# Peptides against a protein of PDB entry 6NYY: the designs that were tried, part 170

Target 1, 212 residues: chain A of PDB entry 6NYY
Amino acid sequence: KHFEQAIERVIGGLEKKTQVLQPEEKKTVAYHEAGHAVAGWYLEHADPLLKVSIIPRGKGLGYAQYLPKEQYLYTKEQLLDRMCMTLGGRVSEEIFFGRITTGAQDDLRKVTQSAYAQIVQFGMNEKVGQISFDLPRQGDMVLEKPYSEATARLIDDEVRILINDAYKRTVALLTEKKADVEKVALLLLEKEVLDKNDMVELLGPRPFAEKS
Target 2, 212 residues: chain A of PDB entry 6NYY as posed
Amino acid sequence: KHFEQAIERVIGGLEKKTQVLQPEEKKTVAYHQAGHAVAGWYLEHADPLLKVSIIPRGKGLGYAQYLPKEQYLYTKEQLLDRMCMTLGGRVSEEIFFGRITTGAQDDLRKVTQSAYAQIVQFGMNEKVGQISFDLPRQGDMVLEKPYSEATARLIDDEVRILINDAYKRTVALLTEKKADVEKVALLLLEKEVLDKNDMVELLGPRPFAEKS

## One batch from the design tools (peptide; made by RFdiffusion4, then SolubleMPNN)

Design b2_p26_8_s4 (from b2_p26_8, 7 letters changed)
Fold by OpenDDE base, seed 1:
Structure b2_p26_8_s4 (fold): chain B 212 residues (1-212), chain A 26 residues (1-26)
Amino acid sequence: as target 1 above (212 residues)
Amino acid sequence: KEKKEEEELLEKAKELAEKLKAEPVY
């Protein structure tokens, strides 16, 4: 009762603010950002959450800010967790709304870039092998790929596999933590901005010891 | 001590986040 009424008030309170976002869009953003936040919370190698917001800023409808680690070397596991965190918004939208929005375009781009880098730059794929090719820079002419079209197809396939694996991992995680995603989303709709302390109060301490 | 280190880390993180256009994870 009281929690439902609080939810209704939060949802109904959204109608009156002349915010740039429609209430349904704001709801979508809240669940999207909650997906990122919760994925980052429960993934060991994700960067720790500093702030999450559903206040539109510039080109973004929401954002999550994380403390970047001063890390120069990443393991495959670390990159996977980062991919999962990046997919958290899209996956949350799917879990809660059964639909996908354009909001994840930049996330998908980042995930795609990471996957290609892992396979063709870092040699992290067993099928492709220990290869390292420079990814074409933006604006570099399509230099002849230093590999065959068969290898190109293999790379593309393995990129899709890697992204799909990250996606499935994220779906599993956020499905397990569905109630936590909802709690974060609802609190975002109320407060519009959450910090690490709000997350600790809501979810408990992050399961992974912050390297002090 | 810990609180000061956390504040310094947060300040460094803010500075790094400003320098690194930490593309907001949208």
Scores: peptide ipSAE 0.019, ipTM 0.431, DockQ to the pose 0.243
Fold by OpenDDE base, seed 4:
Structure b2_p26_8_s4 (fold): chain B 212 residues (1-212), chain A 26 residues (1-26)
Amino acid sequence: as target 1 above (212 residues)
Amino acid sequence: KEKKEEEELLEKAKELAEKLKAEPVY
């Protein structure tokens, strides 16, 4: 208990006990987090879910905590599943509410950064080719691009394709699992926090072997 | 005693959080 709370505090930030979400906001967060949780559950290369919460912490209104794999090398398929998991919240909101909220801003940033990294750092796109350069940090003045403006346009196009493919994959998955997303969201609204055991009780065992 | 245990737990939680590249998916 105390150790888990300390981990939650470090990862999620301080519990904002003072931020009472309105019922509709709490509902939106529950379906958002349920989208992440269910996407992560049914994606082979996603990290195993540890905890999902709709208690506001730090900058987030909710969070899903995963057990990171001690993995330093990722395949394209693994990165795609991670992108899909990250899109799960936004996709859930679209499926259930037909609207987009600001809640997924950080998720979209992460997905965008991952897509660029795959194409321009890891050379994972055949059209762009085996190029690798450091992505500018936020605030770095990019004085010179190591590639042509034609290559820049190609990169931007291939990034959009990759993100759209991840988005479509996530839409397909969460549409198929729509009832599971709803079960998780409803239970989140009741319990505010779910663990792996709650997910197993709701959804059955995760269909992928946990890496020991 | 309690503060020291809390600090040790926080340090272990930090180490675990560093090991756990658990980016909270918000």
Scores: peptide ipSAE 0.026, ipTM 0.452, DockQ to the pose 0.834
Fold by OpenDDE base, seed 5:
Structure b2_p26_8_s4 (fold): chain B 212 residues (1-212), chain A 26 residues (1-26)
Amino acid sequence: as target 1 above (212 residues)
Amino acid sequence: KEKKEEEELLEKAKELAEKLKAEPVY
């Protein structure tokens, strides 16, 4: 208990018990987190879910905790599954509410950053080719791009394609698993926090062997 | 005693947190 709370404080920040989410906000967060959790559950290369919470902490309204693999090298397939898991919250909101909230802003930023990195840093796009450029850091006006304006447009187009493909894959997955997303969301609304055992009880064993 | 145990737990929690990915909802 005390150790888990300390980890939660470090990862999520201080529990803002004073931030009473409105019932509709709490519902939105529950379905958002359920989307991440279920996407991660059914994506092979997603990190194993440890905990999901709709208790507001620090900067977030909720969070999911995953056990990352000590992995330095990622395949394109692994990065795609991670993008889909990251989009799971937004996609869940779309499927259940037909609306977009600001709750996915950080997720969209992460997905966008991953897509750019795949294309311009890792050379994972055939149209752009085997290039590796430093991504502009936030605030660096890269005055001189090491590539032409035509290449810049191509990069932007291929980033959009990659994100849209990840989005469509996530929509397909969470539409298929819609009942599972709802079960997780409803149980989150009741318990506020779910662990891996709660997820196994709801969804069954994760279909992928934990690469311990 | 309690403060030192709390600090040690917090340090271990930081080390573990570096090994844990949290995806916050904002």
Scores: peptide ipSAE 0.023, ipTM 0.475, DockQ to the pose 0.584
Fold by OpenDDE base, seed 2:
Structure b2_p26_8_s4 (fold): chain B 212 residues (1-212), chain A 26 residues (1-26)
Amino acid sequence: as target 1 above (212 residues)
Amino acid sequence: KEKKEEEELLEKAKELAEKLKAEPVY
């Protein structure tokens, strides 16, 4: 318990006990986090869910904790599933509420960064080709791109395609698993925090064997 | 004593969080 709380504090920041979400906001967060959780549950290359919470912490209104694999090499398929998991919150909001919120800003940032990295760092896009350029660090004035404006446009287009493909994949998945997202969201609204065992109880065992 | 234990727990949690590369998915 104390150790888990310490981990939560490190990952999510300090519990904002004073931040009372409006019921509709809390509902939005619950479905958002349920989207992440369920996407991660049914995506082979997503990290196994450890915990999901709708207790506001730090700057977040909710969070999901995953057990990352000590993995240094990622395939394109693995990165896609991770993108889909990251989009799960936004997609859940769209499916259940027909609207998008600002809550997915950090998720979209992560997905965008991943997509750019795949295309311009890892050479994972056939149209752009086997290129590897350092992405500008946040705050570095990129004075000169190491590629042409035509290549820049191509990169931007292929990034959008990749993100949209991940989004569509996530929509398909969470639409298929809509009832599961709802179960998780409803239980989150009740318990505020779910663990892996709660998820197993709700959804059954994760379809993918945890590589121990 | 309690504060030191809390700090040690926080350090261990940081180490574990770093090991776990647990990026919170918000």
Scores: peptide ipSAE 0.026, ipTM 0.516, DockQ to the pose 0.832; fails the geometry check

## One batch from the design tools (peptide; made by RFdiffusion4, then SolubleMPNN)

Design b2_p27_1_s1 (from b2_p27_1, 13 letters changed)
Fold by OpenDDE base, seed 4:
Structure b2_p27_1_s1 (fold): chain B 212 residues (1-212), chain A 27 residues (1-27)
Amino acid sequence: as target 1 above (212 residues)
Amino acid sequence: MDLLSEVPLDSGVPDIMDELDKISFER
């Protein structure tokens, strides 16, 4: 309990009990977080879900927390599944509400950064090739690119392709699992916080063996 | 000896991966 609360404070910040969401907003958050949770549940290379919450913390209105794997090397397939999990919230909003909100801004940022890193740092794209360039960090003034404008355009195009592929994969998954997303969202609206055991009770055991 | 133990490899974990331990709905 105290240790979990400490981890929650470090990761999520302090609970902002003063932020009362409207019922419609709370519903949107619940379905968004359910999208993350269900995507992570059914993607082999996603990290194990620890907790899902629709209680506002810090800048977040809700969150899904995962147990980091002691993994130092990531495959292209693993990075794709992580991208799909990260897109799960946005995709859930689209499937259930037919609209998108600003709530996925950080998710889209993360997906975008991952896609660029895969292509320009890890050499994971055949068209761009086995190259590695430093990406500008937030606040870095990059005066000159180490590659041509033609290469820049190619990178941008391949990033969009990768993100779109991840998005389509997530849409397919959450459409197939639509009933499970709804079950999780409804239970979130009731309990506000779910753990791994709640997910097992609701969805059954995760279909992938937990690598110990 | 696993080659991974003898040659320091860049883990190739982007900084963003550390942030993926928590996925959040942002305002």
Scores: peptide ipSAE 0.035, ipTM 0.585, DockQ to the pose 0.025; fails the geometry check
Fold by OpenDDE base, seed 3:
Structure b2_p27_1_s1 (fold): chain B 212 residues (1-212), chain A 27 residues (1-27)
Amino acid sequence: as target 1 above (212 residues)
Amino acid sequence: MDLLSEVPLDSGVPDIMDELDKISFER
């Protein structure tokens, strides 16, 4: 208990108990976080869910927290499942509300960075080929790209394809699991915080063995 | 000889993966 609270404080920051969300905003957050939680539950290569919360912390209105695996090498399939999990919030909003919010901005940034890294750092795209370039860091002077404008366009197109494929995969998954997303969202609106045990009670055991 | 000792294997963990421990709904 005390150790978990200390970890939560370091990772999540202080709970902003003073920020009263409007009921409709709180509902949007609950379904967004439920989308992340359910996507992570049913994706083999997603990290195990530790906690999901709709209590605002720092700049976040809600969050899903995962236990990272001690893994140093990632496959293309593992990176795709992580992208899908990250898109789970946006996809849930679309499925349930038919509208998108600004809440997924950080998620989209993370997905975009992962997609570029896969293509230009890890050489995981067949059309672009076995290349590895450093991505410009924020604040690096845009040094001359080590590739042609045609290659830059190809990279941009393949990034969009990869993100769109991850998005479609997430839509398919959360559409199939729509009732589970609803269950998690409704329980979040009641309890504000769920743990792994709450998820097991709602959804059953995670279908993937936790690799120790 | 461990294959890892002969050929340096880079960590395939992108910096972004460290941030995936927490997925947040942002304002």
Scores: peptide ipSAE 0.021, ipTM 0.571, DockQ to the pose 0.024; fails the geometry check
Fold by OpenDDE base, seed 5:
Structure b2_p27_1_s1 (fold): chain B 212 residues (1-212), chain A 27 residues (1-27)
Amino acid sequence: as target 1 above (212 residues)
Amino acid sequence: MDLLSEVPLDSGVPDIMDELDKISFER
C-alpha cells in the first residue's frame, strides 16, 4: 500500500482532489484512458498494463501506467506498437465521440519524437537510409541542419507516413475492440482506478505471454 | 563473452521511451 502510493506519487504526482471534472469531461477522460489500456492490452510489443486511473494527478486528468521492459534494444515493430498504444487515447476519442480534444497533446508529442528518432537516429527508414543525426534538444539553438533541404523534406514526409500508419493501425485495432474499450471506460467511471487484475477479469488474460 | 559486446553497440533509445511507461491525458 505505502509503496504503491509512493510509486503513484512519483509517476502521477499528487492527487488533485479539488479538481471536479464535469461529468462529460470525466467521461472523455475515461474513454481516452480506456483507449490506451486496450491498445496496450492487444498489442504484442506493448508493455503490460499495471494501472489505469481517471483521478486527476499533477498535469494529467488521467493516466495509464505500464511495466517497463528491461531491454536496451528495440525493434521497429516494438516501436510501432508503442506508438499505437500512445495513440490509443486520441483514437478512442474519435471512435466514441467523433471529436478530438487537447488531452492528447503529450501523446502526440511522444509519437512525433519517436517517429523522428526512428527515421533520423535509428536509420529505420529505407528511403531516408542508414543515417543517424542528433535531434535538437529543447533549448538547443539549432543553427544548421546536418542534411540538405531535400533530405529535410524527405524526412518530414516519411515521418508523416509513419505516424499515419501507426494511427490507422490503432484505429483498426480499437474499432475491432470497441466493445472492450467501452467496458473498460464504464468500469473506470465506476471505480476510477483499475489494475491488471481488473483488466483480466473484464477482458480475459492478455493474449501475449509476459516476457520474463 | 556477450556477443553484443564485440560490436560497438549503443542502445540509442531516446529518453522518450522511458516516458512511455506512463501515458497521461493532459489538460
Scores: peptide ipSAE 0.020, ipTM 0.562, DockQ to the pose 0.025
Fold by OpenDDE base, seed 1:
Structure b2_p27_1_s1 (fold): chain B 212 residues (1-212), chain A 27 residues (1-27)
Amino acid sequence: as target 1 above (212 residues)
Amino acid sequence: MDLLSEVPLDSGVPDIMDELDKISFER
């Protein structure tokens, strides 16, 4: 308990008890986080869920925390499932509210960065090919791209395709699991924090063998 | 003694992957 709380403080930041969310905002957060949690639960290559919370911490209004794997090599399939999990919040908002919020900005940033990395760094796109370019880091002078403007456009197009494919996959998954997302969201509104055991009680055991 | 230059397998894991351990709803 204390160790978990310490890790949560380091990763999540300090609980901002001063951020009283309006009931409607809290509902949005609950369904958003439920989307992440359920997507992660039913995606084979997602990391195991440790905790999901709608208690505001730092800049986050809620979060889903996963057990990191000491994994150095990722497959395209693993990266796709991670993208889908990351999109789970946005997709849940769309499914349940028919609207999207600004709350998914960081998720979209992560998905965008992952998509560019897959295409530009890892050579995981057939149209762009087996190329690897360094992505500009924050603060690097954007030197001339080592590729043509036509290649830049192709990269941008393929990034959008990849993100859209991940989005559609997530929509399909969370639509199928809509009742599970709602169960998680409602329980979050009640308990504010769920762990893996709460998820097992609610959804049953995760359908994929946990790589311990 | 053939110095097998261990080309370090660049893990190529973007720093973003480390950040995926926590998915957050931001304000």
Scores: peptide ipSAE 0.023, ipTM 0.577, DockQ to the pose 0.022

Design b2_p27_1_s2 (from b2_p27_1, 13 letters changed)
Fold by OpenDDE base, seed 1:
Formats: C-alpha cells, structure tokens, sequence
Structure b2_p27_1_s2 (fold): chain B 212 residues (1-212), chain A 27 residues (1-27)
C-alpha cells in the first residue's frame, strides 16, 4: 500500500484535486485509459498492468501503469506491441466516439519517437537497412544529417508505415475486444481506479503467462 | 567471464521506452 502510493506519486505526480473534469471529458478519459488497459492486456509483449486510473495527476487526466521489466534488449515484436498499447487510447476514442482528441498527443509523440528509434537507431527496417544514427537530442544543434535527403525521405516514409501498421493492429484488436473496452471504461467511471484484480474479474486471466 | 558482461551493452533503448511504463492521457 505505502509503496504503491509512493510509486504512484513518483510516476503520476500529485493528484490535482482541483481539476474537475466535465462528465463528457471524464467519459473520454475513461474510454481512452480503457483502450490502453485492454490493449496491454491482450498484447503478448506488453508489460503487466498494475493500475489504470482516471483521476487527474499532474498533466495527465488519466493513466495506465505497468510493471516495468528489467529488460535491456527489445525485439521488433516487443516494440510493436508497446506501440500498439500506446495507441490504445487514441484508437478507443475513435471506436467509441468517432472522433479524436488532443489528449493522445503524448502517446503519439512516444509512438513517433519509438518508430524513429527502431528505424534509425536499431536498424529494424529492411528498406532503410542496418544503420544506426544518433537522433538529435533536445537542444542539439541539428548538425548536417549523416544521410542524404533521399534517405531522410525513406526514413520518414517507413516511420509512417510502421506507425500505421501499429495503428491498424490496435484497431483490429480493440474492435475485437470492444465489449471489454466498454466494461473497463464503465467500471473506471464508477471506481475511478482499477487494479490487476479488477481486470481479471472483468476480462478473465491475462492470456499470456507473466514472464517472471 | 562472458565477454558480453564486460562491455555494457549499450541497450540502445531510448529513454522514451522507460516512459512507456506509464501511459497517460494528457491535456
């Protein structure tokens, strides 16, 4: 309990008791977070869900927390599933509301950064090839790209392809699991916070063995 | 001593991957 609360404070920041969401905003957040939670539940290489919350904390209106793995090496498949999980909120909003909000901006940033890293740093794209370039850090003078403009365009195109593939995979998954997303979202609106046990009660045991 | 243990494998994992342990809806 105290340790979980400490982790929650470190990761989530302080609960902003002053941020009262309108009912429609709270509904949007609930379905967004349910999308993350359900995607993470049914993706093999997603980290185990610890908590999902629609209580605003810091800049976040809601969050899903996962048990970090002490993993230093990631496969392309693992990174794809993590991208899909990250897209789960945006996809849920699209499925349930037929609209997208600005709330997924950070998720899209994370997905974009992951896609660029896979292609430019990890050499995980066959068309771009076995290359590894340093991505400019925030504040680095964009020195001359170590590659041609043609390569830059190829990278940008392959990033879009990778993100679109992850998006389509997430759409397929959450469409199949639409009823589960609804169950999680509705329970979030009631409880505001769900844990792993709540998810097991709603969805059954996670279909993947927890890598101990 | 496995040679892999002496050179810190630059995990090459972007710092962003650590942030993925928390997925948030941000305003």
Amino acid sequence: as target 1 above (212 residues)
Amino acid sequence: MDLLSEVPLDSGVPDIMDELDKISFEN
Scores: peptide ipSAE 0.016, ipTM 0.496, DockQ to the pose 0.025
Fold by OpenDDE base, seed 3:
Structure b2_p27_1_s2 (fold): chain B 212 residues (1-212), chain A 27 residues (1-27)
Amino acid sequence: as target 1 above (212 residues)
Amino acid sequence: MDLLSEVPLDSGVPDIMDELDKISFEN
């Protein structure tokens, strides 16, 4: 209890109890976070879920927290599953509300960054090839790209393909698990915070053995 | 010789992945 609260305080910042979400906004947040939680639950290479919350913290209206794995090497498959988990919120909103919100902006940024890194830093794309370039950091003068405009276009196209593939995979998963997303969302609306035990009670044990 | 000792672990993956350990819904 005390250790978990300390970690929550360090990672989550101060609960902004002052942001009263409208009931409809709170519902949107609940289904968004449920999408992340359920995607992470059923993706083999996702990190174990620790907590999911619809209590606003900092700039976030809700969050899902995961236990990072002590690994230094990631496969393409692992990165794809993490992209799918990150898209889970947006996909849940689409499935349940037929509309998208601005709430997924940070998720889309992360997915975009991951996709570019896979293609231009890790050489994980067959069409672009075994290349590795540093991505410009925010604020770096975009010096001359070490590749042609044709290569730049190819990279952009392959990034879109990768993101779209992750999106489609997430849509398929959360459509199959739609009832589970709803269960989690409804319980979030009741309890505001769920832990791993709540998820086990709702969904059963995670189908993947946690590599200890 | 452990193959892991000869290949510089690209520190770029952990940084990106660490950001994904917390997923937030932001307005």
Scores: peptide ipSAE 0.022, ipTM 0.470, DockQ to the pose 0.027; fails the geometry check
Fold by OpenDDE base, seed 5:
Structure b2_p27_1_s2 (fold): chain B 212 residues (1-212), chain A 27 residues (1-27)
Amino acid sequence: as target 1 above (212 residues)
Amino acid sequence: MDLLSEVPLDSGVPDIMDELDKISFEN
């Protein structure tokens, strides 16, 4: 109990027990978090879900907690599944509400950063090739790009392709699993917090063996 | 009323860049 609460505080911050979400906001958050949770459940290379919550914490209105793997090397396939899991919230909102909200801004940032890193740091794109450039960090002086404008345009195009492919994959997955997303969202609205056991009871065992 | 207009949702999905940065600093 105390150790889990400590980890939750580090990841999600302090619970804002005083923030009463309006029913429609709470519903949006529930479906958003259910999208992440279900995407992570059915993606082979996603980390196992530990907890999902629609209780506002820190700057977030909801969160999903995953068991991190001690992994130093990531494959392109692993990074793609992580991108899809990260897009799960936005895609769930689109599927269920036919609208997008600003709630996915941080998710889109993460996906964008991952896509650029794959292409310009890890050399994972065949058209751009085996290159590795440092991405400017927030606060770094925008140094001149070490590559031509033609290369910059190519990078931008390939980033869009990668993100769009991840998005389409996520749409296909969550459309197939739409009933599961709804089950998770409805149970979140009732319990506010779900754990791995709740997910197993609701969806059955995760299709992928947990790599011990 | 734009429901989620002011506060981004934290998905709780680990940022791969943050994870990779941690690994790079530990090596």
Scores: peptide ipSAE 0.023, ipTM 0.609, DockQ to the pose 0.438
Fold by OpenDDE base, seed 2:
Structure b2_p27_1_s2 (fold): chain B 212 residues (1-212), chain A 27 residues (1-27)
Amino acid sequence: as target 1 above (212 residues)
Amino acid sequence: MDLLSEVPLDSGVPDIMDELDKISFEN
């Protein structure tokens, strides 16, 4: 209980008990979070889901909490699954509502950062090659790019391709699992908070063994 | 004003960059 509350506070901030979501907004949040939860459930390299909530907190209207893996190395496949999980909310909104909202801004930021890191820091793109450049941190003066404008364009193109591939993968997954997303979303609308056990009851056991 | 526009959804998915930054300092 205390540990969960501590994690909740770190991830979502303090619960804003004063924020009453309109039913349609609450529905959007529920399907958004269900998208994250279901994507994470059916992606091998996603972190295990701990909790999913549509209770507004300081930083957002809902969240899905995952148990982070204690790992120092990430594979391209792991990063891709993480991107897909991160896109799960937006993709769910698209599948169920035929619209995209600004609610996925932070998700898109994370995905974008991950894609750039994969391409320009980790050398994970074949076309760009095995290069590693420091990405300017948010707030750093963008010093001169250590690569040509041609390389910059190539990077931008390959970032877009990577994100689009992750997006398509997520669309395929959540389209296949559309009924599961709906089950999770509907239960979220009822309970507001789901844990791993709720997900097991709804979806069955996670198809991937928790890597200890 | 759409509340979603004012308060973006936080997926709660850890930022890989934040995690990698932690790793880079430990390594």
Scores: peptide ipSAE 0.020, ipTM 0.584, DockQ to the pose 0.495

